# Peptides against a protein of PDB entry 2AUS, part 191

Target 1, 323 residues: chain A of PDB entry 2AUS
Amino acid sequence: ADIKREVIVKDDKAETNPKWGFPPDKRPIELHIQYGVINLDKPPGPTSHEVVAWIKRILNLEKAGHGGTLDPKVSGVLPVALERATRVVQALLPAGKEYVALMHLHGDVPEDKIRAVMKEFEGEIIQRPPLRSAVKRRLRTRKVYYIEILEIDGRDVLFRVGVEAGTYIRSLIHHIGLALGVGAHMAELRRTRSGPFKEDETLVTLHDLVDYYHFWKEDGIEEYIRKAIQPMEKAVEHLPKIWIKDSAVAAVAHGANLTVPGIVKLNAGIKKGDLVAIMTLKDELVALGKAMMSTQEMIERSKGIAVDVEKVFMPRDWYPKLW

## One batch from the design tools (peptide; made by RFdiffusion4, then SolubleMPNN)

Design b2_p23_6_s3 (from b2_p23_6, 11 letters changed)
Fold by OpenDDE base, seed 5:
Structure b2_p23_6_s3 (fold): chain B 323 residues (1-323), chain A 23 residues (1-23)
Amino acid sequence: as target 1 above (323 residues)
Amino acid sequence: DEERRRRYLEWFREVRERRRAEE
């Protein structure tokens, strides 16, 4: 998520009409909620699905979805996309995750050996999904981006770990325990990051949401609920982006594929098959789609389908039809 | 990063205290 992507400008003369659309920072509160994502601090105990159901009840919503399951006992960062933004979670599922974990060793191991062995688990690991996962129990590779030991207290090891999406920390700890020769289990787990969502000032509890909704509905104070909900565009910050002309927005909002002439600027390093966010010049999310061209092809070509539009988010009426 | 580390160490202390209370 922290990789700065270069922005390549294809049309430096393209301007946007300030009267069209609703930039993420200028949405009325009702519209902000309809296109919102909550950075929820999930409590331990409930399932991620139960928490989503509670958010729907608290905020009087018809639809919501989460950006990646946390087990009942696991706390921390659970992005919850609201209403019209619900399907933006598809951008978060493949995003990297960070956790803080407590590993309990089943025997005594010298600290130097713990440190050495845990460092060997940085990189590619082979994992088998847990029995309770809906995922086929096939062996798969996953990346461990980093392991940082925070504290060692006898048989208890506290560590921070950055992992590829769908890495099972419980399985990682089990394999570390085997490599140490004594065995180990996951005692505690907290998710501290899910793509662009992290433990920061945007992290809110279910209790916060109850209070903030009350302040809005009973007291007319929108500030708290507005701050508690991030714009859906936050959920795509980690994706490569393509910014389009005002004249192309309405067509894409109607489900048309993005063609090369509609592109104003784009991130470097887009490959064919990548999930990309189609943005307005006001940084509004229009749609998610599959890149049909590389960045280089999108620059060099004058015509053709650049993005196969898979999911439209923007309403059809935010921009005029200019075709 | 240092403040974040302190928060994790505090959380770890709370977790250890809870585990000791459950034993």
Scores: peptide ipSAE 0.076, ipTM 0.713, DockQ to the pose 0.758
Fold by OpenDDE base, seed 2:
Structure b2_p23_6_s3 (fold): chain B 323 residues (1-323), chain A 23 residues (1-23)
Amino acid sequence: as target 1 above (323 residues)
Amino acid sequence: DEERRRRYLEWFREVRERRRAEE
């Protein structure tokens, strides 16, 4: 999520009509909610599904979905996409995650050995999914991006860990314990990041949502609920982006594939097969799709399908049909 | 980052105290 992507401009003369669309910062509150994502601080206790059901009740919503399950006992960052944005959670499933974990060792180990062994778990690790996972229990590789030991107190090790999506911290801790020779278990876990969503000023509780919704409905104060809900575009910040002409927006919003002539600017480093976000020049999410070309091919070619559009988010009427 | 670290250390202390009370 922290990879800064260069922006390559293909058409420097492309302008956007300010009357078309609804930029993320200019949506009326009702529309903002319809295209919103909550950076929820999930409490320990409830399932991620129960929390989503509560949000739907609190905000009077028909649909919502979460950006990757947290176990009942696990707290922290749970992105919850609302209404028309519900499906944007697919962009968050492959996103990196960060956790703070408490590991308890089953024996005494010198601190220097703990530090040395935990450093060896940075990089590629082999994991087996836990029994409770709907995923087939096959051995798989996962990346550990970093391990930062925060504190060691005897047999208790507090650490921060950045991991590839679908890395099981419980399994990581188990393997660290085996490597230390004494065994270990996960005592506590909090998720501190899910792609672009982290512990920051946008993190809100269920209680905050109750209060903020009340302030809006009873007092007419929109500010709090507006701040508590992020635009759906936040959920795609970590993806490579392609910005398109106003004339291409309506076609893509109708489910047409993006062709090369529609591209105004794009991120560097797009590969064929990558998940990409198709954006307007106002940074509105039009659709998610699969890149059918590399960045270089999209620059060099004059024609062809650049993106196979898999999922449209933008309403068909936000931009005029110019074809 | 330092403020986050502080919050995690506080949480860690609270967790240790609770666990010691359950043992």
Scores: peptide ipSAE 0.035, ipTM 0.695, DockQ to the pose 0.807
Fold by OpenDDE base, seed 4:
Structure b2_p23_6_s3 (fold): chain B 323 residues (1-323), chain A 23 residues (1-23)
Amino acid sequence: as target 1 above (323 residues)
Amino acid sequence: DEERRRRYLEWFREVRERRRAEE
């Protein structure tokens, strides 16, 4: 998620009308909520679905969805997309994750051996999804981006791990335990990152949400609830972006595919088949779609379908129809 | 990163103390 993507400009003269749309920082509070994502600190105990249901009750919402299930006993970063932003969670499902885990070894192992073996699990690993997973239970490869041992105390190993989406830390710990020869299990787990969402000043509890909603509804203070909810655009920060002309926005908002002439600027390194975010020049999310061209093809070609639009987020009336 | 590390080490201590009390 932290890979700085180069921005290639196709049309350096393209301007945007400041009267059109609602930039992420300029949405009225009600609209901000309608297009919001909460960086929730999920407590241990409840399911991710129960927590989403509680948020809907607390904030008086009709719809919400989470950016990737945490087990009941697992705490930490759970992005919860609200109302009209609910579908943005699809951008978060494939995003990398970070965890802090406590592994308990079933026997005594020298610290040097623990460190050496855990380092070998950086890179590609073979995993089998658990039975309760919504994912087809097939053997698959997953990337472990990094393992950082924080502390070793006898049989207890605290570590930070960055992983590809759908890596099972419980399975990783099991395999580490096997490689150590003594066996191991996951004692504790906290998710500390889900794509662009991390443990930072935007992380809020369910209790915070109760208080902040009360301050808004009873006291007329919107500041806290506004800060507690991130714009939906936060949920796509990790995706490659394509910025489009004002004249193309309404068409895409109506579900039309993005054609090459509509592109003002784009990230480098887009491949055919990539999930991309279509943005306005004011950094508003218009839609998610599948790239039908590479970045290079989008630069070199004068025409054709650049993005197959899959999910529209922007209302049809934020930008005028200019076609 | 240091503050984050400190929080995780504190959490780890609490978890260890809890587990030792359950044993």
Scores: peptide ipSAE 0.030, ipTM 0.675, DockQ to the pose 0.794
Fold by OpenDDE base, seed 3:
Structure b2_p23_6_s3 (fold): chain B 323 residues (1-323), chain A 23 residues (1-23)
Amino acid sequence: as target 1 above (323 residues)
Amino acid sequence: DEERRRRYLEWFREVRERRRAEE
C-alpha cells in the first residue's frame, strides 16, 4: 500500500462518458452500501465470523465477508466487505499487516539487549504455523518490515510491527523470547492495519454502526452511515491498477478477459501472475484478475490477453455494450 | 502518528494494570 506506483498512459486522448457508471463518491446510499467495505474496530471476545454476522443483522444485509481473520482475543482493524463487494476481501488477504503487541518476558533482560535483539528480527524470519492454522504446517519465511518498540516496562514490551501477510505475531514473540534467553509470550495483540485499512477516521465500532443505521432508517440522516462505509475501491488501493476504455467496461463486466487494446493507462511494475484491479477512467472497480503480461508487455503489444478476469464486481448494465 | 502512539500507550497502561491485578 505504501509503494507509490507510477502511472503509464497509453492513450492520453481517452475520454469517459460522465453518464455511465457510478463513481465511488456519487453512489446513492443504498448502492454505496451494496459496494461497501467497513473498516471495523473488532472488539476482543467474539470471532471474526460472529462480528460479520452481527454486521449483517445490524445493516440488514444478505452477505458480508472479512478481509482476514482476527483471533477472538485480538482487537482492531477488520475490513468487512458488504453485499456485492463481499469478494473484494481476496485483495486484502495478501496485503501487509500492522500490529501493536504486548510481549511479556519470562525473565529480566536489560533494555539495551531487548532493543538489540528485537532489531535483529527485522527482515526475513522463519516461522512454523500454529496448530490451529488452516495453513499447512511447513516451515516458511515471512518478512518483518519493521519493529518499533513503543515502551519497555520491566518484563513488558509494547511494540509496533509491520509484517507480511500470514506472519504469526505469537510465533514472532516466542522466537524473540528464545533469542533473549528467558522466553516470552504474547499478552495482548491489536491489529492496526490491513493493507489500505488503518486506524484512522474511517475506523468504526459495532456500536457506531447500530447508531448510524438508526440515524438513517429512523431519522432520515444518511451522512453517518455513508461515512462509516468505504467504497469497495478502497480495498484495492494497494493493488496495481489498469484503467480501461469505456468500450471495454461492459465486456469485462460480463466476465471477458481484458485485452491490450482496452487499456488506457496502467501502473508500472506489474508482473505476470500479479493480482491487479481493473478500473474505469472514473476509478470504479470493474474486476479483479491475474495479470497475464507485465506492464512492459502491455505497453509494447498491440493485442493479447492482458488480464485473466477472476472476479467481476461491476454490474453488467452500468456501461453500455459497445461491440 | 503521535496521537496513535498516545492511544497505544494508554491501552498499554490499561493492559498492564489488568495483568498486574491478575498476577
Scores: peptide ipSAE 0.047, ipTM 0.714, DockQ to the pose 0.786

Design b2_p23_6_s4 (from b2_p23_6, 9 letters changed)
Fold by OpenDDE base, seed 5:
Structure b2_p23_6_s4 (fold): chain B 323 residues (1-323), chain A 23 residues (1-23)
Amino acid sequence: as target 1 above (323 residues)
Amino acid sequence: EEERIRRYREWFREVREERERRE
């Protein structure tokens, strides 16, 4: 998520009409909610599905979806996409995750050995999904990006871990315990990051949402509910982006594939098959799609399908048809 | 960072105590 992607400009003269579309920072409150994502602090106890159902009740919504399941006992960062933004969660499913975990060791181990062994679990690990997962129980590799020990108190090890999507921290802790020779279990787990969503000033509780909705509906104060909901564009910040001409926006919003002539600027390092976000010059999310070309091919070619459009978010009428 | 670590330690303690009260 923190990879600063270089931006390559193909058309430095391309301008955008300020009268077209609705930039993320200029949406009326009702429209902001319709295209919103909540950075929810999920409490321990309820399922992720129950929490989504509660948000729908609190905010009087028809649709919502979450950016990746947290187990009932696990708290922390649960992105919840609202209404027309509901399907943006597909961008968050493959995103990296960070957790803070408390591991309890089943025996005494010297601190130096704990530190040495946990460092060996940085990189590629082999995992088998738990029986309760919707995923086929096959051995698979996962990346552990980093392990940072925060505190060691006797048999309790508090650590931060950055992992590839679908890494099971419970299984990681079990394997660390085996490598230490004493065994271990996951005592506590909190998710501190899901792609671009982290523990910051945008993190809100269910209680906050109740209060903020009340302030809006009864007191006419929209400021709190506006701040509690992020624009859907936040949910794609970690993806490589392609910015398109105003003349291409309506076609893509109607479900047409993005062709090379429509590209104004793009991130470096796009590979064929990557999930990419198609953006306007005002940083509005038009669609998600699969890259059919690399960044280099999109620069060098004058024609062809650059992106196979999989999911449109932008309404068809925000930009005029210019074809 | 120390304050953040303290916060997580305290929060995990509270969550444990709440579970033990419900069981």
Scores: peptide ipSAE 0.219, ipTM 0.813, DockQ to the pose 0.406
Fold by OpenDDE base, seed 3:
Structure b2_p23_6_s4 (fold): chain B 323 residues (1-323), chain A 23 residues (1-23)
Amino acid sequence: as target 1 above (323 residues)
Amino acid sequence: EEERIRRYREWFREVREERERRE
């Protein structure tokens, strides 16, 4: 979300029909829910799967999915994609994460040594996945983007950490404890960010969702439940984007690959193999796909497959067939 | 920033106290 990507315009004369599609801010409440993502404050205790099951029950949904597992004891930012948006979580799984952690040291260590050693864990680290993970227990590298010590109180170290997806904070703390020579364990953990989702005014509890759904169904007040659910487009804010002509939208919505002539504008820095979001000129998510060209190739070429479309989100009837 | 740090300390305290009451 914080990376402003340059936008390169390929067709400056391209217009969009205001009667076609449903921009994220103009969806009827039922449609908004069908294409929604909740920025949930997951409570400590339940599994991420139990919390998703509760949301499905509260909101009377057939399908939902979460944007990356939080352990039972871990609280905080859990994006939950709803109904037709459920598969948008694929964009969130590889996204960077931020946590606030409380590390407890098993011995006394001078504060200067704590600060020095923790700074050495910024950058690339080697981790072994925990036994409970579905991931094969092979050693792998992960990036620690930053470690910020917030407070040191004797043996308790409160810190913020930004990490690559699938970095295990428990393992990081264990290795920090070994490097300090005294050992350490993770006392508490909260996720404060998952890609574009963070602790802000959009963060809601399960109790908030119960109340807001009740206000809508019993009192006819949709405002609260509307604000509690983000449009699915929020879940792709961190991805590079390609904006397409109105005439290309229906074909992509039917599962056709995006060809170069359909491109109106695109972000700089797209590489072949990148996950990209295909957008309308009204910032509606059409599909996710794999870039088959770089940004430069998409500008220079007049034809060819720009994006291999992997997952369509937009309904087929939002835009007319113009072929 | 100090207010955020305070909120995290308070929240982690509440979570610990609630676990200790349930165990």
Scores: peptide ipSAE 0.252, ipTM 0.831, DockQ to the pose 0.386
Fold by OpenDDE base, seed 4:
Structure b2_p23_6_s4 (fold): chain B 323 residues (1-323), chain A 23 residues (1-23)
Amino acid sequence: as target 1 above (323 residues)
Amino acid sequence: EEERIRRYREWFREVREERERRE
């Protein structure tokens, strides 16, 4: 998620009208909520679905969705997209995850052997999804980006792990235990990152949300609830971006595909088939779509469909129709 | 980082103890 993508400018003279749109930092509180994502600290116990239902009740919302299921027993970072932003979870589902896990070994193993074997699990692993997963139970490869042992206390191994989306830490620990020859199980798990969402000052509890909503509704203090909700644009920070002309925004907001002439600037390294975020020059999310061209093709070509627009977020009226 | 590790260790201990008290 922290990969700084180079920005290639196609049109250095492109300006944006300050009267059009609602930049993420300038949304009225009601609009901010409508286009918001909560970085929730999910408690252990409830399902991710129950937690989303509670947030909807607490904040008086019609719709919300989460950026990737946590098991009931698992705590930590659960992005919850609100109202009109609900569909932004599609950007978060494929995002990398980080966890802190406590593995319990079923036998005594020398520390040096634990360290050596766990290091071998960095890279590609073969996993079988659990029966309860929404994903078809087929064998699949997943990438373990890193494993960092934080502590070894006898048979208890505390470690941090960065993984590809849909890597099952329980299955990883099971395989580590097999490789150690003694067996192991997952004692505890916390998710510490989901794409751009991490344990930071934006992480809030359900209790915080109750209090902050109360301060807003009863005391007229919007500051706390405003800080507790991130703009939906946060949920796409990890995606490659394409910034478009003001004249192209309304068309894309109406569901038109992005054509090459509409591009002002774009990230390097976009490949055909990539999920991309279409942004205004004010860093407002217009839509998510599938890249139909590479970055290089989008630079070199004068015309053609650059992005197949799949999910529009921006209202049709934020920018004028200039066509 | 040491403080973070300590916090996770303490939190996991508390979660264990709470489960063991409920079982």
Scores: peptide ipSAE 0.246, ipTM 0.831, DockQ to the pose 0.453
Fold by OpenDDE base, seed 1:
Structure b2_p23_6_s4 (fold): chain B 323 residues (1-323), chain A 23 residues (1-23)
Amino acid sequence: as target 1 above (323 residues)
Amino acid sequence: EEERIRRYREWFREVREERERRE
């Protein structure tokens, strides 16, 4: 999420009409909720599905979805996409994750050996999905981006770990314990990051949501609930972006594929097959889709399908039909 | 960083104590 992508401009004369669309900062509170994502601090105990059901009850919502399951015993960052934004979670499923874990060793190991062995688990690891996973139990490679030991207290090791999506921390700890020769288990786990969502001022509890909803409905104070809900565009910050002409927005909002002439600017490094966010010039999310061209092909070509549109988010009426 | 480490220790203590009270 922290990787700044270069922006390549194709049409430096492209303008946007300020009367069209609803930029994230200009949405009325009801519309903000309809296109919102909560950075929830999931408590330990409930399932991710139970927590989503509670949010729907608290906020009087018909639909919501989460950006990647946390086990019942695991707390921390659970992005919950609301109403019309519910399908934006598909952008968060493949996103990297960070955790803080407490590993308990089953024997005494010198700290120098603990540090040395844990460093060897940075990089590519082979994992087998647990039995409870809906994923076929095939061996798969996953990337550990970093392991940072925060504290060692006898047999307890507190560490931060950045991982590729679908890396099992419990399995990682088991393999670390085997490599140390004494065995280990995961005592505690908290997720501290899910793509663009992290432990920051936007992180809210279920209790916060109850209070903030009451302040809005009973006292007419919308500020708290507005701050507690992020715009859906937050959930795609980590994706490569393509910005399109105002004249192309309505067609894409109707489900048409994005063609090369509609592109105003785009991120560098897009590959064929990448998940991309199609944006307006006001940074509104129009759709998610699959890149059918590289960035270079989108620059060099005058025509063709640039993006196969998979999921539209923008309503059809926010921009005029100009075809 | 020390404040973060302290926060995580405290949080995990609270989570353990709550589990032990429920068991």
Scores: peptide ipSAE 0.237, ipTM 0.827, DockQ to the pose 0.383

